# Peptides against a protein of PDB entry 5HOI: the designs that were tried, part 38

Target 1, 351 residues: chain A of PDB entry 5HOI
Amino acid sequence: FRYMPFSPAGTPFGFTDRRYLTMNEVGYVSTVKNSEQYSITVSFFDVGRFREYHFEDLFGYDLCFLNEKGTLFGQSKTGQIQYRPHDSIHSNWTKIIPLQAGERITSVAATPVRVIVGTSLGYFRSFNQFGVPFAVEKTSPIVALTAQNYRVFSVHYSQFHGLSYSLSELGTSSKRYYKRECPLPMSLPNINSDMKKDANLDYYNFNPMGIKSLFFSSYGDPCIFGSDNTLLLLSKWRSPEESKWLPILDSNMEIWKMSGGKETTDIHVWPLALAYDTLNCILVKGKHIWPEFPLPLPSEMEIRMPVFVKSKLLEENKAILNKKNEIGADTEAEEGEEDKEIQIPVSMAAE

## One batch from the design tools (peptide; made by RFdiffusion4, then SolubleMPNN)

Design b1_p10_7_s1 (from b1_p10_7, 5 letters changed)
Fold by OpenDDE base, seed 2:
Structure b1_p10_7_s1 (fold): chain B 351 residues (1-351), chain A 10 residues (1-10)
Amino acid sequence: as target 1 above (351 residues)
Amino acid sequence: MESVFKAFAR
């Protein structure tokens, strides 16, 4: 197994010279290969609030985290990190993270008040927004990080224990754990089924854990979106005994419903954020499960627990059709092969 | 039927 640099909703290069380093509700960061250098563009969805900017990257940043105040960049191999405020008032700063032989920065996160660096050896490094270090902690190997305000959601991977997660708060005086290396009930990519589609191989080579993104909801709940296209939300995390992962959206099921019950293989959900009761996402149409260039407009998908079974919906729709045929047996309606769209129950229509 | 997908208002 090789630890790869992870950024929330980051995309591979594939066969192109360009990729998204990260994207979320704030915007998207792209990088383009230009010989031995990179051109980075930081773009925003709210063009009235933020101004797009670009710069030359001589370091080859492969880690990124975007927030409302700035962008954190990292180079997984060299240990270089750079924070770039979006405003011109605050200065950029750079730092080299000391790495051991073979150690990599695997993920970075930044909030307006904290910078977090996670490594393949489980070094958790915390800084303020000015790059002043607070602490170094050794944990299980970190594969993904996200942060909101003072809270950090970390995903860990061990070959012996699989996936775990931590939820911590980085106060001024101490780190508090709400959850510490608890089992994460997320499915790993199934190499045998998912990798048989050549279009997915490039993605899983880029992101072996299949974590498309992780974020905090607008309510401050940790969310993760895996290779199964299910959005998991950590509920009741303040109560250790009550805390549970909730599958709040099966995006494959929602796409299937929206397609009138047709199996579509060309539409994919790319997660950005959870805002209230809606998943902000990119609807990706095409061969790749990740967005290409130009970035499509974001969409909102209403969260719904996957309570519906496809077989039951098909049976109910057959039962409705049979009842219509029993009532309509007195009218010679022609045998049109009507592509009988599954009537999704009205309770599943958004009001 | 409002689409479960609303376009993100820019």
Scores: peptide ipSAE 0.006, ipTM 0.479, DockQ to the pose 0.278; fails the geometry check
Fold by OpenDDE base, seed 1:
Structure b1_p10_7_s1 (fold): chain B 351 residues (1-351), chain A 10 residues (1-10)
Amino acid sequence: as target 1 above (351 residues)
Amino acid sequence: MESVFKAFAR
């Protein structure tokens, strides 16, 4: 197993010289490789509130986290991190994180008040927004981080125990755990021999955990979107005994419904954020499961608990079609190959 | 069927 640098909704280079380092509800960060140098662009969805900016990257930043106040960059191998405020009032700062032999920064997160660095050896480093260190903690190996305000959602991986998660709050003087290395019920990518031949191989080589993104909802609940394209939300995390992961959206099922029950392999959901009851996402069209250039406009997908089983709906629709054919044998079948859209029962259609 | 997808209002 190889720990890879993770950034929320980051994309591979694939066959191109460019990729997204990260994207969320605020915007997207792209990097373009030019020989041994990189050019980074920080772009925003709200062009009225923010101005796009670019800079030359001599370090080859492979980690990124975007928030409303700035962008955190990291280099997984060298341990260099840089914070760049979006405003010109606050100065950029750079720091080198000390790494052991073979240690890598695996994820970084930044809020307006905290900077967090996680490593492949499970070093959890916390800083304020000015790069002043608070603490270093040893945890299980960190594979992903996100943060909102003072809260940190961390994903850990052990070869023996699989995926776990922590939810913590980074106060001024102390770290509080709401959850500490609890099992994460997320499916890992099934990298069977057949997926090694698919256009998705490049993605799973880039992101072996298949975590497309993780974020906090607008309500402050930890969310994760895995390779199964299911949005998981951690409910009731303030009550350790009541806390549970809720599958609040099966995006494959929603795409299937929108396609009239046709199996479309060419539409993919790329998660950005959960705002209230809507998943902000990019609808990716094509062979690659990740967005290419230019970035499509974001879409909102309404969250819906996956109550229905696709197989039962197909069986019910087949049974309805068979009954119609048994009753309708006497009317001249004008065999118009009308693409028989699967009538999704009205009870499953949005009211 | 209201489209489960709305264009993100910018």
Scores: peptide ipSAE 0.005, ipTM 0.480, DockQ to the pose 0.315; fails the geometry check
Fold by OpenDDE base, seed 3:
Structure b1_p10_7_s1 (fold): chain B 351 residues (1-351), chain A 10 residues (1-10)
Amino acid sequence: as target 1 above (351 residues)
Amino acid sequence: MESVFKAFAR
């Protein structure tokens, strides 16, 4: 097994000079190979809010994470990372992550408040948005990272134990675990079935875990989209005993339904984000399971499962809160951000 | 069947 650099929804070069380093709901980062150099472009879906920018990459960045405030780049072999704010107010910063012999940066993540670096030896390095280090922790080998605000979803791989995940919160003084190296019920790509299509071999050589993307939902739930094209959502993660992975979308089944029950092998879902009850994705047409150039317009795929129940319960809770505020109870309830985990009714989890 | 895919509204 070889640890490869992973970025959310990153694509291989294939037979081309260009690839996507990452893409999500904010935008997409592309790199074009120009001899020994690379030209990186950071593009956005909201062209009114953000301006596209480009720069020459002399380092060969193979890791990327895009957020609303900036882009984190990494070079898996050299340990170089660079954070580039989208605005001109904040300066770019560069840092070298110390790597042991044979160690690789395997994934990077960035939020407006945190930068995270994971390695093939399981070094978990945390920084603030200015590159000031908080901590170094030794974990199982990290294969993928995503982050939202202070929360980090990490995927780990052991040759003996397979895939595991952690969910942690990176406070100012301490790291809290909600989940620590728990089994991840995601299937690895089957070498014998999935790799028999030559068109997929290049992808699995690029991404041997088959993790197309991982992200937090708009509700802060960890999501992962594997090679089986199933969107898994971690439900009830605040309650250790009640926490479960929910297969909230089988994208192959949805494509099959849309085709009128015909087998189609030329349409693929490429995940971007989960916003409320919709998977933002690229519909890829063709032989490759990943988007080519130019990037197709994003599509929304409606999820039929528990996040829709969460949206309704949030609307109901907002409607209840608004009704309570109209009833004029002057109780100075401290704005404790009780992220009240929406209890999904048990009856709707069994259909 | 209405396409489960809506174009991302820009």
Scores: peptide ipSAE 0.005, ipTM 0.468, DockQ to the pose 0.378; fails the geometry check
Fold by OpenDDE base, seed 4:
Structure b1_p10_7_s1 (fold): chain B 351 residues (1-351), chain A 10 residues (1-10)
Amino acid sequence: as target 1 above (351 residues)
Amino acid sequence: MESVFKAFAR
């Protein structure tokens, strides 16, 4: 296993000169290779509120986190981080994170009030928005970070324990844990099945955990979207004994329903954020599971607990079709290949 | 069936 730099909804280069460093509800950060340099563009969905900007990257930033106030960049190998406010009021700042031999920055997160750096050795470093350090903590190896306000959702990986998560609050005086290195019930990419498709190999080499994104919901609940295309939400995290992961959306099931029960392999959900009861996402069409250039317009997908079993729906539809054929046997069978769209029960349609 | 997908208006 190799620790790779993770950014929320970041994409690989693949066979291209460009990729997304990160994307969320605020916007998307792209980088383009230009010989030995990179050109970074910070783009926004709300073009009325924010102005797109670009700069030359001489460092090869491979980590990024975008928020409403600025963009945090990181270089996984050198330990360089840079915070760039979107406004002109605050100056950019750069810092070198001290790394041990073989240590990598694996993830960075930034809020308007905190900057967080996680490493492959499990160093959790916290700063204010001006790069003033608060603390250094030793945890299990960090593979992903997200943050909202003072809260941090961290994903950890151990070869012995698999995936774990922490939920913490970075107050002014101390770090509070709501959850500390608890088991994360997320499926890892299946090396044998998922890596056999060349298009997926590039992605899983880039992101071996298959974490497409992690974010806080608009209500401040930790969310994670893995390789199984299921959105998990951490419910009741304020109550230690009541906290549970809820599979609030199976995006493969929703795509299957929308396709009339046809297995589609060319439509993929790329998660951005959870706003209320809707997953903001990019609908990716094509061979790659990640968005290419240009970025499609975001879509909203309503969250729905995966209550329905595909097999039962297929059996019920077969039973309905058989009954129709038994009743219709008296009228001439023009064998039109009626594309037998699975009638999804109206109760599964949004009202 | 309202599409579970709404286009995000920019």
Scores: peptide ipSAE 0.005, ipTM 0.481, DockQ to the pose 0.275; fails the geometry check

Design b1_p10_7_s2 (from b1_p10_7, 4 letters changed)
Fold by OpenDDE base, seed 1:
Structure b1_p10_7_s2 (fold): chain B 351 residues (1-351), chain A 10 residues (1-10)
Amino acid sequence: as target 1 above (351 residues)
Amino acid sequence: MESVFEAFKR
């Protein structure tokens, strides 16, 4: 196993000179490779609130985290991090994170009040928004980070224990754990099924955990979107004994419903954020499961617990079609090969 | 944002 740099909703280069470093509800950060240099662009969905900006990257930043106040960049091998406020009032700052031999920065996160750096050896480093250090803690190897305000959601990986997660709050004087290295019930990419499609191999080489994104909901609940395209939300995390992961959206099932029950292999959900009861996402059309250039406009997908079984819906629709054919056998109407769209029950249609 | 249903119909 190789630890790779992770950023929320980041994309691989593939066969191109460009990729997204990160994207969320605020915007998207792209990088273009020009020989030995990179050009980074920070773009926003709210063009009235924010101005797009670009700069030359001589370091080859491979880690990124975007928030409403600035962008954090990191270089996984050198340990360099840079914070760039979106406003011109606050100065950019750069810092080198000390790395051991073979250590990598695996993830970075930034809020308006905290900067967090996680490494392949499990060093968790916390800073304020000005790059002043608070603490260094040793944890299990960190593979992903996200943060909202003072809260941090961290994903850890051990070869012996698999995936775990922590939820912590970074006060001024102390770190509080709500959850500490608890098992994460997320499916890892299956090498034998998911990687047999050449188009997915490049993605899983880029992101071997298959974590497309992780974020906090608008209500402050940790969310994760894995390779199975299921949105998991951590419910009741304030009560350690009552805390549970809820599968609040099966995006493959929602795409299947939207297609009239046709199996589509060319439509993919790329997660951005969870706002209230809607998943903000990019609908990706094509061979690759990740968005290409230009970025499509964000779409809203209503969260729905996967209470329906696809097989049962197919059986019910076959039974309805068979009954229609038994009743219609007395009328020789040349009903042409009309594309037999599966009637999804109206109660399952989006209002 | 656009509804996923409206985006799918395109």
Scores: peptide ipSAE 0.008, ipTM 0.524, DockQ to the pose 0.215
Fold by OpenDDE base, seed 5:
Structure b1_p10_7_s2 (fold): chain B 351 residues (1-351), chain A 10 residues (1-10)
Amino acid sequence: as target 1 above (351 residues)
Amino acid sequence: MESVFEAFKR
């Protein structure tokens, strides 16, 4: 296993000179490789609120986190981080995170009030928005971070225990844990099924955990979107004994429904954010499971708990079709290859 | 703001 730099909804280069460092509801950050240099562009979905900007990257930033106030960059090997406010009123700042031999920055997160750095050795470093350090804590190895306001959702990996998560609040004087290194019931990429598609090998080499993104919902609930394309939400996290992960969306099943029950292999959900009852996402059409350039417009997908099993819906629809054929035997209907659109129950159709 | 899941448990 190798610790790779993780950023929310980041994409690999693949066979191209460009990739997305991160994307979310605010916008997307791209990097283009020009010989030995990189050009970074910070783009926004709300072009009325924010102005796109670019800069030359001499460091080769491979970590990024975008928020409404600025962008945090990191270089996983050197330990360099840079915070760039979107507003020109505030100055950029750069710092070097001290790394041990073989240590990597694995993830970074930034809010308007906090900067967080996580490492492959489990160093959790917290700063304010001006880069003033608060604390250094030793945890299990960090593989992913996200943050909202003062709250941090961290994903940890141990070779012995698999995936765990923490939910913490970074006050001015102390860190509070709501959850501390609890088991994370997320499926890891299946090497045998997911990697047999050559087109996905580049992605899993880039992101071995298969975490497409993690974020806080608009209500402040931790969310994670894994390689199984299921959106998990942490409910009741304020009550330690009542907290549970809820599968609030199976995006593969939603794509299957949207296709009239056809098996599609060319449409993929790329998660951005959860706003109320809708997953903000990019619908990716093509061979790769990640968005290429140009970025498609964001789409909204309504959250639905996977109550129905696809196999049962297929059996029920086959049983309905067989009953219709037994009643209709007397009309010479031409064998048109009617694209057998699965009647999705009206209660499951998107309005 | 009540989470969507707290609203459905009423």
Scores: peptide ipSAE 0.011, ipTM 0.506, DockQ to the pose 0.031
Fold by OpenDDE base, seed 2:
Structure b1_p10_7_s2 (fold): chain B 351 residues (1-351), chain A 10 residues (1-10)
Amino acid sequence: as target 1 above (351 residues)
Amino acid sequence: MESVFEAFKR
C-alpha cells in the first residue's frame, strides 16, 4: 500500500495535463501542467462573492483545501505548505513541514481559524490561520482530513486495523476528542470489481482508499463519500455511546431512480458538500467517474435513506402493470414497448 | 417539516 496525497473531491490527471486539486461548495481548484511548472486556478461558484485568481506553482502542489477565506496548498514530498487568502489584503504565507525519511503529507485542511497537516506516519500538526504552530500529535497514519471552524475530521489507515476516524476540536489551549481512532465502517475499493474497468484504475491509483470526499455538513456533522457512492453521516457524535454512521444517500440508487429505473453506467455522482438535506454534487456523464473540464454546473440531490430495494420496486411496478392489464383487458390497446418509466411512489416526495 | 437532520439530532 502507498499513502497518496488526498484532497477533498480531487481528481487525477488521467491522460490530461490538468486536474482538480480540490472542489467543494465554495469552488474548485484546478492545476495545469506547463512544462516543469503548474498553473493553478482558484475558481468559485459564487462569482458575485469571490473573484477567480490564478498563479504559477513552481513547487507542484498536490494537496489542496479550499475554504471561504483562503486556499491551503501542500506538496506531499517536500513538506511545503502555502496558505493563500482570497482577499488580497491578507498576505500569503509559506511553511516547510519537517518530514522524516519516507514521510509524506497525506492530507491538509484549513478553516478560517486553523490549518491542519496530516502525514503518512500519523503526525497531526495544527496551526492557526497565520501558520503559527499549536501542537504536534502522533496518531495512526492519516489518509484524509477535513475541518470546519475548530473541528477536525480525520481518517486513519493501518494495515492491521483498516480504516479508523477521529473527530476532534482544536481549542485555544487543548485538543478535545469526541471520537478517537474509532473504526470507520466504509467499504474499501474492491480490486476485483471496481478496477476491472480501466477508466477506474487511474482513479484508484490516484486514490487507493476510494474516498471521493469528506466534509462537514452545514449542521457540522462529519460526512464521508466512499467508492461505493454512499454518503455516510456521523450522527449523534456529541454522545459517544449513541454516535453512529448513517448511510443517508445511496447515490447509485438515486441515479437509478432518476433514470426511470434504467441501469445507467455513464452517470456518476461527484460529491461537493452536504447543505441541509441536499447533497451538492457534480453529475458526471462519461467514462470517468470524476469530472473533467469544463466542470459541469453543480446539482442538488436530496438525501434519502436507502430503504428501497431495486428488486422490490421492480416487482411492485410489475404487479401494478399486471393489475392495470387485468383491469384494461377489454380495450385492444396496441403493445407499444413503451419504456415503462418506473413510477417512483409519490409518497417518497417529502410532504 | 422537521428536517431529517432535526429528527436525527433528537
Scores: peptide ipSAE 0.007, ipTM 0.489, DockQ to the pose 0.036; fails the geometry check
Fold by OpenDDE base, seed 3:
Structure b1_p10_7_s2 (fold): chain B 351 residues (1-351), chain A 10 residues (1-10)
Amino acid sequence: as target 1 above (351 residues)
Amino acid sequence: MESVFEAFKR
């Protein structure tokens, strides 16, 4: 296992000179390798609210976090971070995070009020939006971070304990924990199943944890989307004893439904954000499970708990078809090979 | 704010 730099919904280079550093509901950050340099572009979905900008990156930023006020960049090996406000009112700032021998920045997050840096040794560093440090805390090794306002969702990894998570609030005077290094019930990528497709090998080499993204919902609930393509939401996190992870969407099931019950292997959900009851995502068509260039338009997918089993729906539909054929046997069935789309019950169809 | 899942259970 190797700690890799993680950014929410970041993509590998693969065989190309370009990748997405991060993407979410605000926009997407791309980097293009130009010899020894990189060109970074910060693009937005709301082109009326935000202006796209680019800059030359001499450092090779491999970490990124985009919010509504700015973009945080990081270099995992050197410890350099840069915050770039989207507006021209506030100045860019750069800082070097002190790293020990072999330590890496593994994830960065930024809100309009906080900057967070997590490392492979479990150093959790907090700053304000101007790069003024608040604290340094030693935790289990950090593999992923996201933040909303003053709240931070951190994912930790130990070879002995697997995945854990923390949910904390970074006040002005103190850090409050709602959850502290609790077990994260997310499946890790299975090398034997998930990596058998050469197309996925590049992704899992880039992201060994298979965490496609993590974010806070519009209601401020921590969300994570793993290699199993299930969206997990942390419910009731304010009540320690009542808190639970909820599988609120099986995106493979939803793709199967949208395809009329046909098994599709070329459509993939790439998560951006959870807005109310809809997953904002990119529907990726092709060989790779991640979006390529150009970026497709975002799609919305209604959240639905996976209460239905494919096999049972197929059996019920076969039973309905067989009953129709038994009742209809007295009328000359013209053998139209109509591709009998599985009638998904209206309660399961996306409105 | 109520979680989306708490809203769906009402």
Scores: peptide ipSAE 0.007, ipTM 0.514, DockQ to the pose 0.033

